Peptides against a protein of PDB entry 5X9X. Designs and how they scored, part 12

Target 1, 41 residues: chain A of PDB entry 5X9X
Amino acid sequence: SSVSELEQRLRDVKNTNSRFRKALMEKENELQALIRKLGPE

## One batch from the design tools (peptide; made by RFdiffusion4, then SolubleMPNN)

Design b1_p12_1_s3
Fold by OpenDDE base, seed 4:
Structure b1_p12_1_s3 (fold): chain B 41 residues (1-41), chain A 12 residues (1-12)
Amino acid sequence: as target 1 above (41 residues)
Amino acid sequence: LEEEIKKLLEEI
């Protein structure tokens, strides 16, 4: 049904959004580690 | 220095 397809699309968007948020957090942590390596220490 | 910078950029 059109409703079940919309519910599936919403689940897929939520799953994709969760994956990208996790990837962005990991990249932020990597960036912070690199900034520390480039620091005066 | 340039090769160290390249390695750091590959980690991003």
Scores: peptide ipSAE 0.023, ipTM 0.483, DockQ to the pose 0.174
Fold by OpenDDE base, seed 5:
Structure b1_p12_1_s3 (fold): chain B 41 residues (1-41), chain A 12 residues (1-12)
Amino acid sequence: as target 1 above (41 residues)
Amino acid sequence: LEEEIKKLLEEI
């Protein structure tokens, strides 16, 4: 049904949003690790 | 230093 398709699309968007949030957190952690490696030198 | 910075930017 059109309702079931909209519910599926909403789940897919939520899952995609969750994946992007995780990827951004991982990239922030990577950036902080690289900054610490660079140090004051 | 410049080449080290380039490598760090490629890891991001």
Scores: peptide ipSAE 0.023, ipTM 0.498, DockQ to the pose 0.203
Fold by OpenDDE base, seed 3:
Structure b1_p12_1_s3 (fold): chain B 41 residues (1-41), chain A 12 residues (1-12)
Amino acid sequence: as target 1 above (41 residues)
Amino acid sequence: LEEEIKKLLEEI
């Protein structure tokens, strides 16, 4: 049904959004670790 | 390290 297709699309968008949020958090943590190692130079 | 930061930013 059109309702079941909309529910599936909403699940897919939520899953994609969760994956991107996790990837951004991991990259931010990696960047902060590199900045700390770089020091004042 | 600076070049590693630049590469990391290009992947975002």
Scores: peptide ipSAE 0.024, ipTM 0.547, DockQ to the pose 0.759
Fold by OpenDDE base, seed 2:
Structure b1_p12_1_s3 (fold): chain B 41 residues (1-41), chain A 12 residues (1-12)
Amino acid sequence: as target 1 above (41 residues)
Amino acid sequence: LEEEIKKLLEEI
């Protein structure tokens, strides 16, 4: 049904958003680790 | 290290 398809699309968007949020958090942690290695120089 | 930071920024 059109409702069931919309609910599925909403689940897929939420899953995609969750994956992107995790990837961004990992990249932020990597970036912060590199910035700390660069030091004040 | 700066080049590693640049690579990370290009991936975002």
Scores: peptide ipSAE 0.024, ipTM 0.545, DockQ to the pose 0.748

Design b1_p12_1_s4
Fold by OpenDDE base, seed 4:
Structure b1_p12_1_s4 (fold): chain B 41 residues (1-41), chain A 12 residues (1-12)
Amino acid sequence: as target 1 above (41 residues)
Amino acid sequence: LEEEIKRLLKEL
């Protein structure tokens, strides 16, 4: 049904959003580690 | 320093 398709699309968007949020957090942590490696030098 | 920056940007 159209409702079931909309519910599926909403699940897919939520799953994609969760994956991107995790990836952004990991990249932020990586960036902070790289900044620390760069240091004042 | 420049080469170190390039390496860090590649690791990102």
Scores: peptide ipSAE 0.024, ipTM 0.521, DockQ to the pose 0.180
Fold by OpenDDE base, seed 2:
Structure b1_p12_1_s4 (fold): chain B 41 residues (1-41), chain A 12 residues (1-12)
Amino acid sequence: as target 1 above (41 residues)
Amino acid sequence: LEEEIKRLLKEL
C-alpha cells in the first residue's frame, strides 16, 4: 500500500542517515588522531 | 600546520 511504501522509504532514509553519521564520526576521529601525530607544526 | 591539516583532509 502507499502507506507501507512511505514507511519503507522512511526506514531507508533513517538507515542511510545513521550510516552517514557513523562514517562522519569515524572520519572525524581519524582526522583528530592524525592531527595529534602531526603536532603544532 | 594549516597546510598540513589540508593535506591530511585529502587523505581521508
Scores: peptide ipSAE 0.025, ipTM 0.536, DockQ to the pose 0.369
Fold by OpenDDE base, seed 5:
Structure b1_p12_1_s4 (fold): chain B 41 residues (1-41), chain A 12 residues (1-12)
Amino acid sequence: as target 1 above (41 residues)
Amino acid sequence: LEEEIKRLLKEL
């Protein structure tokens, strides 16, 4: 049904959002580690 | 410095 399709799309959007949020957090942590390795030099 | 930056960017 149209309702069940909308519910599925909402789940897919939420799952995609969660995956991207995790990936961004991991990349931010990695970037901060690289900044620390570079230091003031 | 530039070569070091290039190496570190490959770790991302």
Scores: peptide ipSAE 0.024, ipTM 0.527, DockQ to the pose 0.164
Fold by OpenDDE base, seed 1:
Formats: C-alpha cells, structure tokens, sequence
Structure b1_p12_1_s4 (fold): chain B 41 residues (1-41), chain A 12 residues (1-12)
C-alpha cells in the first residue's frame, strides 16, 4: 500500500541518516585527532 | 599527515 511504501521510505531515510551521522562523527573524530597531531606546526 | 587530513576532508 502507499502507506506501507511511505513507512518503508521513512525507515530507509532514518537508517541512511543514522549511518551518515555515524560516519561523519567518526571522520570528525579522526580529523580532530590528526589536527591535534599536527599541532601548531 | 597533512595529505591524510586533505583526503579525509575530500571524503566529507
């Protein structure tokens, strides 16, 4: 049904958003660690 | 290290 398709799309968007948020947080943490290693140099 | 940071930034 149109409702079940919309619910599935909403789940897919939520899952995608969660995955991207996690990936961004991991990359931000890695980048921050690298920036700290660079220091003022 | 700088090049690694540049690679990470390009992946964002």
Amino acid sequence: as target 1 above (41 residues)
Amino acid sequence: LEEEIKRLLKEL
Scores: peptide ipSAE 0.030, ipTM 0.551, DockQ to the pose 0.750

Design b1_p12_2_s1 (from b1_p12_2, 6 letters changed)
Fold by OpenDDE base, seed 1:
Structure b1_p12_2_s1 (fold): chain B 41 residues (1-41), chain A 12 residues (1-12)
Amino acid sequence: as target 1 above (41 residues)
Amino acid sequence: KEELLKQIQKLL
């Protein structure tokens, strides 16, 4: 049904959003680790 | 330094 499809799309968006948030946190953590290594080399 | 900059650039 149209309602079931909308609910599925909402779940898919939520899952995608969660995965992107996790990936962004991982990238931010790695970026901060690299920033802390900034030096003369 | 150059490799570090490449690693940073990959994350941006």
Scores: peptide ipSAE 0.160, ipTM 0.775, DockQ to the pose 0.681; fails the geometry check
Fold by OpenDDE base, seed 5:
Structure b1_p12_2_s1 (fold): chain B 41 residues (1-41), chain A 12 residues (1-12)
Amino acid sequence: as target 1 above (41 residues)
Amino acid sequence: KEELLKQIQKLL
Protein backbone atom coordinates (compact mmCIF):
# COMPACT_ATOMS: atom_id res chain seq x y z
CA SER B 1 0.00 0.00 0.00
CA SER B 2 1.00 3.64 -0.37
CA VAL B 3 1.22 3.89 3.43
CA SER B 4 3.45 0.80 3.64
CA GLU B 5 5.73 2.23 0.92
CA LEU B 6 6.02 5.56 2.75
CA GLU B 7 6.81 3.73 6.01
CA GLN B 8 9.50 1.74 4.19
CA ARG B 9 11.01 4.91 2.67
CA LEU B 10 11.04 6.54 6.11
CA ARG B 11 12.86 3.52 7.58
CA ASP B 12 15.37 3.63 4.72
CA VAL B 13 16.02 7.35 5.31
CA LYS B 14 16.45 6.75 9.06
CA ASN B 15 18.87 3.89 8.39
CA THR B 16 20.85 6.03 5.93
CA ASN B 17 20.92 8.92 8.41
CA SER B 18 22.20 6.59 11.16
CA ARG B 19 24.95 5.27 8.86
CA PHE B 20 26.04 8.82 7.97
CA ARG B 21 26.10 9.84 11.64
CA LYS B 22 28.35 6.88 12.42
CA ALA B 23 30.62 7.66 9.45
CA LEU B 24 30.97 11.30 10.55
CA MET B 25 31.88 10.23 14.09
CA GLU B 26 34.50 7.83 12.73
CA LYS B 27 35.92 10.55 10.45
CA GLU B 28 36.11 13.00 13.37
CA ASN B 29 37.92 10.42 15.51
CA GLU B 30 40.41 9.67 12.73
CA LEU B 31 40.91 13.39 12.04
CA GLN B 32 41.69 14.01 15.71
CA ALA B 33 44.12 11.07 15.72
CA LEU B 34 45.91 12.49 12.65
CA ILE B 35 45.99 15.99 14.16
CA ARG B 36 47.60 14.57 17.31
CA LYS B 37 50.29 13.01 15.08
CA LEU B 38 51.13 16.38 13.52
CA GLY B 39 54.72 17.19 14.24
CA PRO B 40 57.68 18.87 12.56
CA GLU B 41 57.65 16.21 9.85
CA LYS A 1 54.19 15.49 6.53
CA GLU A 2 52.89 15.25 2.96
CA GLU A 3 51.21 11.88 3.49
CA LEU A 4 49.67 13.03 6.78
CA LEU A 5 48.31 16.16 5.07
CA LYS A 6 46.84 14.04 2.27
CA GLN A 7 45.10 11.83 4.84
CA ILE A 8 43.66 14.89 6.61
CA GLN A 9 42.49 16.39 3.31
CA LYS A 10 40.75 13.11 2.41
CA LEU A 11 38.66 13.35 5.59
CA LEU A 12 37.56 16.96 4.99
Scores: peptide ipSAE 0.162, ipTM 0.776, DockQ to the pose 0.710
Fold by OpenDDE base, seed 4:
Structure b1_p12_2_s1 (fold): chain B 41 residues (1-41), chain A 12 residues (1-12)
Amino acid sequence: as target 1 above (41 residues)
Amino acid sequence: KEELLKQIQKLL
């Protein structure tokens, strides 16, 4: 049904957002680790 | 340093 399809799309969007949020957090953590290593070399 | 900067740039 149209309702079931909308519910599925909403779940898919939420899952996508969760994945992107996790990826951004991982990138931020890695960026901060690299910044901490940033020295004269 | 240059490789480190490249790694940083890849994350941005």
Scores: peptide ipSAE 0.162, ipTM 0.778, DockQ to the pose 0.697; fails the geometry check
Fold by OpenDDE base, seed 2:
Structure b1_p12_2_s1 (fold): chain B 41 residues (1-41), chain A 12 residues (1-12)
Amino acid sequence: as target 1 above (41 residues)
Amino acid sequence: KEELLKQIQKLL
């Protein structure tokens, strides 16, 4: 049904958002670790 | 320094 399809699309968007949030967190943590190594070298 | 900058740039 149209309602069931919309509910499925909403689940897929939420799953995609969760994956992107995790990837951004990992990227931010790595970026901050590299930034902390910035110095006279 | 150069390698560090390359690693940072890859993440941006």
Scores: peptide ipSAE 0.159, ipTM 0.777, DockQ to the pose 0.677

Design b1_p12_2_s2 (from b1_p12_2, 6 letters changed)
Fold by OpenDDE base, seed 5:
Structure b1_p12_2_s2 (fold): chain B 41 residues (1-41), chain A 12 residues (1-12)
Amino acid sequence: as target 1 above (41 residues)
Amino acid sequence: REELLKKIRELL
């Protein structure tokens, strides 16, 4: 049904969004660590 | 320092 298809699309978008959010968090953590190593110079 | 800056640019 159209409702079940929309529910499936919502689940797929949520799963994709979760994966990208995790990747962004990991990149931000590494970026912050590198910036700390860079120091004030 | 240059390698560190390179790695930062890769993450941006």
Scores: peptide ipSAE 0.069, ipTM 0.699, DockQ to the pose 0.607
Fold by OpenDDE base, seed 4:
Structure b1_p12_2_s2 (fold): chain B 41 residues (1-41), chain A 12 residues (1-12)
Amino acid sequence: as target 1 above (41 residues)
Amino acid sequence: REELLKKIRELL
């Protein structure tokens, strides 16, 4: 049904969002580590 | 440089 399809799309968006958030966090952590390796401010 | 790095860290 249309409702079931919308519910599935919402689940898919949430899953995609979760994956992007995880990837972003990992990239942020990597960048932060690299920034710190630049040495003292 | 210090201020630039601070701004970068604030974006993380």
Scores: peptide ipSAE 0.061, ipTM 0.670, DockQ to the pose 0.212
Fold by OpenDDE base, seed 1:
Structure b1_p12_2_s2 (fold): chain B 41 residues (1-41), chain A 12 residues (1-12)
Amino acid sequence: as target 1 above (41 residues)
Amino acid sequence: REELLKKIRELL
């Protein structure tokens, strides 16, 4: 049904969003580590 | 430099 299709789309978007959020966090953590490697002033 | 690094970390 149209409702079932919309529910599936919502699940897919939610899963994609969760994956991107995780990837973003990992990239930010990596960048923070690289920034720390620059050392003090 | 430390201040710059601090600001960058705040943006991440």
Scores: peptide ipSAE 0.068, ipTM 0.685, DockQ to the pose 0.172
Fold by OpenDDE base, seed 3:
Structure b1_p12_2_s2 (fold): chain B 41 residues (1-41), chain A 12 residues (1-12)
Amino acid sequence: as target 1 above (41 residues)
Amino acid sequence: REELLKKIRELL
């Protein structure tokens, strides 16, 4: 049904959003680590 | 330092 299709689309968007949020957090952590290594030099 | 800056640019 149209409702079941919309529910599936919502699940797909939720899964995609979760993956992007995780990737963003990992990049932010790596960026912070690199900035710390850069130091004042 | 240049390699570190390169890695930073890749993340941005």
Scores: peptide ipSAE 0.068, ipTM 0.698, DockQ to the pose 0.742

Design b1_p12_2_s3 (from b1_p12_2, 4 letters changed)
Fold by OpenDDE base, seed 4:
Structure b1_p12_2_s3 (fold): chain B 41 residues (1-41), chain A 12 residues (1-12)
Amino acid sequence: as target 1 above (41 residues)
Amino acid sequence: KEELLKKIEELR
């Protein structure tokens, strides 16, 4: 049904959003670690 | 330093 298709699309968007949020958090953590290693130089 | 800067730019 149209409702079930919309629910499926919503689940897919939520799953994609969750994956991107995790990837962004990992990138931010790595950036912060690298910036700390770089130091004042 | 240069390698760290390169990696930082890749992650931006």
Scores: peptide ipSAE 0.075, ipTM 0.714, DockQ to the pose 0.725
Fold by OpenDDE base, seed 1:
Structure b1_p12_2_s3 (fold): chain B 41 residues (1-41), chain A 12 residues (1-12)
Amino acid sequence: as target 1 above (41 residues)
Amino acid sequence: KEELLKKIEELR
């Protein structure tokens, strides 16, 4: 049904959003770790 | 330093 399709699309968007949020958090953490390692070299 | 800067840019 149209309702079931919309619910599925909403789940897919939520899952995609969760994956992107996790990836961004990991990238941010790695970025901050690298920034902390920046020295005169 | 330059390699770290490259890696930082890749992560932005």
Scores: peptide ipSAE 0.077, ipTM 0.714, DockQ to the pose 0.766
Fold by OpenDDE base, seed 2:
Structure b1_p12_2_s3 (fold): chain B 41 residues (1-41), chain A 12 residues (1-12)
Amino acid sequence: as target 1 above (41 residues)
Amino acid sequence: KEELLKKIEELR
């Protein structure tokens, strides 16, 4: 049904959003770790 | 330092 399809699309968007949020958090954590390692070298 | 800066830029 149209409602079922919209619910499926909403689930897909939420899943995609969650994956991107996780990836961004991992990248930020890695960036911060590298920034902490920055020295004169 | 330069290699770390490159790696940081790759992750931005």
Scores: peptide ipSAE 0.082, ipTM 0.722, DockQ to the pose 0.805; fails the geometry check
Fold by OpenDDE base, seed 5:
Structure b1_p12_2_s3 (fold): chain B 41 residues (1-41), chain A 12 residues (1-12)
Amino acid sequence: as target 1 above (41 residues)
Amino acid sequence: KEELLKKIEELR
């Protein structure tokens, strides 16, 4: 049904969103670590 | 420092 298809699309979007959010968090953590290593030099 | 800056840019 149209409702079940929309529910499936919502689940797919949530799963994709969760994966991208995790990847962004990991990249941000690595960026912060590298920025701290830069120091004044 | 320059190598770290390059690595930072790769991660943006």
Scores: peptide ipSAE 0.079, ipTM 0.718, DockQ to the pose 0.766

Design b1_p12_2_s4 (from b1_p12_2, 6 letters changed)
Fold by OpenDDE base, seed 3:
Structure b1_p12_2_s4 (fold): chain B 41 residues (1-41), chain A 12 residues (1-12)
Amino acid sequence: as target 1 above (41 residues)
Amino acid sequence: REELLKQIQELL
C-alpha cells in the first residue's frame, strides 16, 4: 500500500542517514588524530 | 609532514 511504501522509504532514509553519520564521525576522529600528529616533517 | 598532509587530504 501507499502507506507501507512510505514507511519503507522512511526506514531506508533513516538507515542511510545513520550510516553516513557513523562514517563522518569515524573520519572526524581520524582527522583529529592526524592533526595531533602534525609536525614539521 | 607532506605525507601527513596527504593523509588529511584523503579524508576530505
Scores: peptide ipSAE 0.156, ipTM 0.783, DockQ to the pose 0.720; fails the geometry check
Fold by OpenDDE base, seed 4:
Structure b1_p12_2_s4 (fold): chain B 41 residues (1-41), chain A 12 residues (1-12)
Amino acid sequence: as target 1 above (41 residues)
Amino acid sequence: REELLKQIQELL
């Protein structure tokens, strides 16, 4: 049904959103680690 | 330092 399809799309969007949020957190952590290593070299 | 900055830029 159209409702079932919309529910499926919503689940897919939520899963994608969760994955991207995790990826952004990991990138932020790596960015901060690199910034901490930033020196004169 | 330059390579570290490049690595930072790659993450942006």
Scores: peptide ipSAE 0.155, ipTM 0.782, DockQ to the pose 0.756; fails the geometry check
Fold by OpenDDE base, seed 5:
Structure b1_p12_2_s4 (fold): chain B 41 residues (1-41), chain A 12 residues (1-12)
Amino acid sequence: as target 1 above (41 residues)
Amino acid sequence: REELLKQIQELL
């Protein structure tokens, strides 16, 4: 049904969102680590 | 420093 398809799309969006949020958190942590290592050289 | 900046750029 149209309702079941919309529910599936919502689940897919939530799963995709969760994956990207995790990836962004990991990138932010690595970025901060590199910034802390950033010296005059 | 230049290599660190490249690594930072790859994360953006």
Scores: peptide ipSAE 0.158, ipTM 0.785, DockQ to the pose 0.789; fails the geometry check
Fold by OpenDDE base, seed 1:
Structure b1_p12_2_s4 (fold): chain B 41 residues (1-41), chain A 12 residues (1-12)
Amino acid sequence: as target 1 above (41 residues)
Amino acid sequence: REELLKQIQELL
């Protein structure tokens, strides 16, 4: 049904959003670790 | 340093 399709799309968007949030957090953490290592070398 | 900067660039 249209309702079930919309619910599925909402679940897919939520899952995608959660995955991207996690990926961004991991990238930010790695970026900060590299920035802290940034020295004259 | 150049390689570290390159690694940072890959994350941006």
Scores: peptide ipSAE 0.155, ipTM 0.782, DockQ to the pose 0.636; fails the geometry check

Design b1_p12_3_s1
Fold by OpenDDE base, seed 5:
Structure b1_p12_3_s1 (fold): chain B 41 residues (1-41), chain A 12 residues (1-12)
Amino acid sequence: as target 1 above (41 residues)
Amino acid sequence: AEELLREIQKLL
């Protein structure tokens, strides 16, 4: 049904957001580590 | 410097 399709789309968006949030956190942590390594260049 | 740049490029 249209309702079940909307529920599925909402779950897909939620799952996608969760995955991207984790990826962004990991990238931010790595970026900060690289900034610390940069030092006086 | 090149090593650091490679790591940044991998991140982006």
Scores: peptide ipSAE 0.048, ipTM 0.658, DockQ to the pose 0.585
Fold by OpenDDE base, seed 1:
Structure b1_p12_3_s1 (fold): chain B 41 residues (1-41), chain A 12 residues (1-12)
Amino acid sequence: as target 1 above (41 residues)
Amino acid sequence: AEELLREIQKLL
């Protein structure tokens, strides 16, 4: 149904959002590691 | 320094 499709799309957006948040966290952590390397160099 | 720049560029 149209309602079930909207619910599915909402779940998909939520899952995508969660995945991107995780990816951003990982990138931030790597950036911080690189920033720490910039210090001694 | 070059390697560090390459790694940063991969993240941006």
Scores: peptide ipSAE 0.049, ipTM 0.660, DockQ to the pose 0.683
Fold by OpenDDE base, seed 4:
Structure b1_p12_3_s1 (fold): chain B 41 residues (1-41), chain A 12 residues (1-12)
Amino acid sequence: as target 1 above (41 residues)
Amino acid sequence: AEELLREIQKLL
């Protein structure tokens, strides 16, 4: 049904959003690690 | 230096 499809789409968007948030956090952490490595050498 | 470059390339 239309309602069921909308609920499914909302769940999919929420899951996608969560995945991207996690990916961004991981990239931020890696960036910070690289910045720390750039310090002395 | 080579390791740092590889990690940068992976991040981008």
Scores: peptide ipSAE 0.049, ipTM 0.658, DockQ to the pose 0.588
Fold by OpenDDE base, seed 3:
Structure b1_p12_3_s1 (fold): chain B 41 residues (1-41), chain A 12 residues (1-12)
Amino acid sequence: as target 1 above (41 residues)
Amino acid sequence: AEELLREIQKLL
C-alpha cells in the first residue's frame, strides 16, 4: 500500500509543519513583548 | 538591558 504510506507521511509532515508554525508564532510574540520592555538598564 | 538580552537570546 504505497499510496497509504505516502498519505501517512504527508500527514506527518503537515503535523510537524503546524507544530513549528505555532512555536515560531509564540516565540515572536514573546520577543515583541521583551522588545517593548527594552530599556537602558 | 542585560537581563532582557539574555532572555531574548534564549528564544533565538
Scores: peptide ipSAE 0.050, ipTM 0.675, DockQ to the pose 0.776; fails the geometry check

Design b1_p12_3_s3
Fold by OpenDDE base, seed 4:
Structure b1_p12_3_s3 (fold): chain B 41 residues (1-41), chain A 12 residues (1-12)
Amino acid sequence: as target 1 above (41 residues)
Amino acid sequence: KEKLLEEIEKLK
């Protein structure tokens, strides 16, 4: 049904958003680790 | 480092 398709699309968007948020957090952690290697500047 | 961190924080 149109309702079930909209519910599926909403789940897919939420899952995609969660994956991107995780990837951004991992990249932030990597960036912070690289910045720490640059020194106290 | 501190100045660079401050600039990164402004972009968040």
Scores: peptide ipSAE 0.024, ipTM 0.457, DockQ to the pose 0.181; fails the geometry check
Fold by OpenDDE base, seed 1:
Structure b1_p12_3_s3 (fold): chain B 41 residues (1-41), chain A 12 residues (1-12)
Amino acid sequence: as target 1 above (41 residues)
Amino acid sequence: KEKLLEEIEKLK
């Protein structure tokens, strides 16, 4: 049904959003680790 | 480093 399709799309968007948030957190951690290697700056 | 990290934290 149209409702079930909208619910599925909402689940897919939430899952995608969660994946991107995790990826951004991992990239932030990677960036911070690289910045820490720059030295005392 | 500390200044750069501080500036990055402001962008969060």
Scores: peptide ipSAE 0.024, ipTM 0.463, DockQ to the pose 0.158; fails the geometry check
Fold by OpenDDE base, seed 3:
Structure b1_p12_3_s3 (fold): chain B 41 residues (1-41), chain A 12 residues (1-12)
Amino acid sequence: as target 1 above (41 residues)
Amino acid sequence: KEKLLEEIEKLK
């Protein structure tokens, strides 16, 4: 049904959003680790 | 480092 398809699309968007948020957090942590290697400046 | 971190925070 149109309702079940919209519910599925909403779940897929939420799952995709969660994956991108996790990837951004991992990249932020990687960036911070690289910055720490530059020294105390 | 602290100045660089502050500058990065401004880009968020």
Scores: peptide ipSAE 0.024, ipTM 0.456, DockQ to the pose 0.175; fails the geometry check
Fold by OpenDDE base, seed 5:
Structure b1_p12_3_s3 (fold): chain B 41 residues (1-41), chain A 12 residues (1-12)
Amino acid sequence: as target 1 above (41 residues)
Amino acid sequence: KEKLLEEIEKLK
């Protein structure tokens, strides 16, 4: 049904959002590790 | 380094 399709789309958007939040956290950790390697600047 | 980390924290 149209309702079931909208519920599915909402789940897919939430899952995608969660994946991107995780990826951003991993990229921040990578950036901080690179900054630590540059020195005391 | 410290100034750059402070700027990153402001963007969060």
Scores: peptide ipSAE 0.024, ipTM 0.454, DockQ to the pose 0.155; fails the geometry check

Design b1_p12_3_s4
Fold by OpenDDE base, seed 1:
Structure b1_p12_3_s4 (fold): chain B 41 residues (1-41), chain A 12 residues (1-12)
Amino acid sequence: as target 1 above (41 residues)
Amino acid sequence: REELLKQIEELR
C-alpha cells in the first residue's frame, strides 16, 4: 500500500541518517584527536 | 607534521 511504501521510505531515510550521524561523530572524534596530536608544532 | 595535516584534511 501507499502507506507501507511511505513507512518503508521513512525507515530507509532514518537508517541512512543514523549511519551518517555515526560516521560524522567518528570522523569528528578522529579529527579532534589528530588536531590535539598535532599540537603547537 | 605534514602527514598529520594530510590526515586532517582527508577527514574534513
Scores: peptide ipSAE 0.278, ipTM 0.836, DockQ to the pose 0.748
Fold by OpenDDE base, seed 2:
Structure b1_p12_3_s4 (fold): chain B 41 residues (1-41), chain A 12 residues (1-12)
Amino acid sequence: as target 1 above (41 residues)
Amino acid sequence: REELLKQIEELR
C-alpha cells in the first residue's frame, strides 16, 4: 500500500541518516586524533 | 608533518 511504501521510505531515510551520523562521528574522531598528532610542531 | 596534513585534507 501507499502507507507501507511511505513507511519503508521513512525507514530507509532513517537508516541512511544513522549511517551518515556514524561515518561523520568516525571522521571527526580521526580528524581530532590527527590534529592532536600534528601538535604545535 | 606533511603526511599528517595530507591525511587531514583527505578527511575534509
Scores: peptide ipSAE 0.278, ipTM 0.836, DockQ to the pose 0.814
Fold by OpenDDE base, seed 5:
Structure b1_p12_3_s4 (fold): chain B 41 residues (1-41), chain A 12 residues (1-12)
Amino acid sequence: as target 1 above (41 residues)
Amino acid sequence: REELLKQIEELR
């Protein structure tokens, strides 16, 4: 049905969003680790 | 230090 298709599309968007959020979190963690390694100089 | 700055820029 049209409703079930919309629900499926919503799940797909949520899954994509979750993957991007995870990738951003990993990049932020790596960035912060590099900044800490760089030190105060 | 230059290499660290390069790696930081690649992540932004």
Scores: peptide ipSAE 0.276, ipTM 0.836, DockQ to the pose 0.750
Fold by OpenDDE base, seed 3:
Structure b1_p12_3_s4 (fold): chain B 41 residues (1-41), chain A 12 residues (1-12)
Amino acid sequence: as target 1 above (41 residues)
Amino acid sequence: REELLKQIEELR
């Protein structure tokens, strides 16, 4: 049904959003680790 | 230091 299709689209968007949020968190953690290594020099 | 800056830029 149209309702079940919209529910599936919403699940797909939520899954994509979750994956991107995880990737951004991992990149931020790596970035901060590199910034700490960079130091003042 | 230059290599670290390169790695930082690759993540942005």
Scores: peptide ipSAE 0.276, ipTM 0.836, DockQ to the pose 0.810

Design b1_p12_4_s1
Fold by OpenDDE base, seed 1:
Structure b1_p12_4_s1 (fold): chain B 41 residues (1-41), chain A 12 residues (1-12)
Amino acid sequence: as target 1 above (41 residues)
Amino acid sequence: KEELLKRIEELK
């Protein structure tokens, strides 16, 4: 049904959003760690 | 430093 399709699309968007948020957090953590190591070399 | 800066740029 149209309602079931909308619910599925909403779940897919939420899952995608969760995955991207996790990936961004991991990249941010790595980036900050690398920036902290940034020295004269 | 060069490789570190390269990796930083990849993560932006």
Scores: peptide ipSAE 0.198, ipTM 0.776, DockQ to the pose 0.607
Fold by OpenDDE base, seed 3:
Structure b1_p12_4_s1 (fold): chain B 41 residues (1-41), chain A 12 residues (1-12)
Amino acid sequence: as target 1 above (41 residues)
Amino acid sequence: KEELLKRIEELK
């Protein structure tokens, strides 16, 4: 049904969004760690 | 340092 299709699309968007949010957080954490290692030199 | 800077640019 149209409702079931919309519910599926919403689940797919939520799953994609969750994956991107996790990847962004991991990249941000790694970036901060690298910046700390860079030091003054 | 160059490797570190390269890795930083990859993450941006």
Scores: peptide ipSAE 0.195, ipTM 0.776, DockQ to the pose 0.700
Fold by OpenDDE base, seed 4:
Structure b1_p12_4_s1 (fold): chain B 41 residues (1-41), chain A 12 residues (1-12)
Amino acid sequence: as target 1 above (41 residues)
Amino acid sequence: KEELLKRIEELK
């Protein structure tokens, strides 16, 4: 049904959003650690 | 330094 398709699309968007949020957090943490290692030199 | 800079650019 149109409702079930919309619910599926919403689940897919939520799953994609969750994956991107996790990846962004991991990248941000690694980036900050690498920048700190680089230092002022 | 070069390897750190490379990895930083990959993460941007």
Scores: peptide ipSAE 0.197, ipTM 0.777, DockQ to the pose 0.652
Fold by OpenDDE base, seed 2:
Structure b1_p12_4_s1 (fold): chain B 41 residues (1-41), chain A 12 residues (1-12)
Amino acid sequence: as target 1 above (41 residues)
Amino acid sequence: KEELLKRIEELK
């Protein structure tokens, strides 16, 4: 049904959003760790 | 420093 398809699309968007949020947090954590190690070399 | 800067740029 149109309702079930909309519910599925909403779940897919939420899952994709969650995955991207996790990836961004991991990148930010790695970036911060590298910046802390940034020295003269 | 060069490799660190390179890796930082890849993550941005």
Scores: peptide ipSAE 0.202, ipTM 0.781, DockQ to the pose 0.691; fails the geometry check

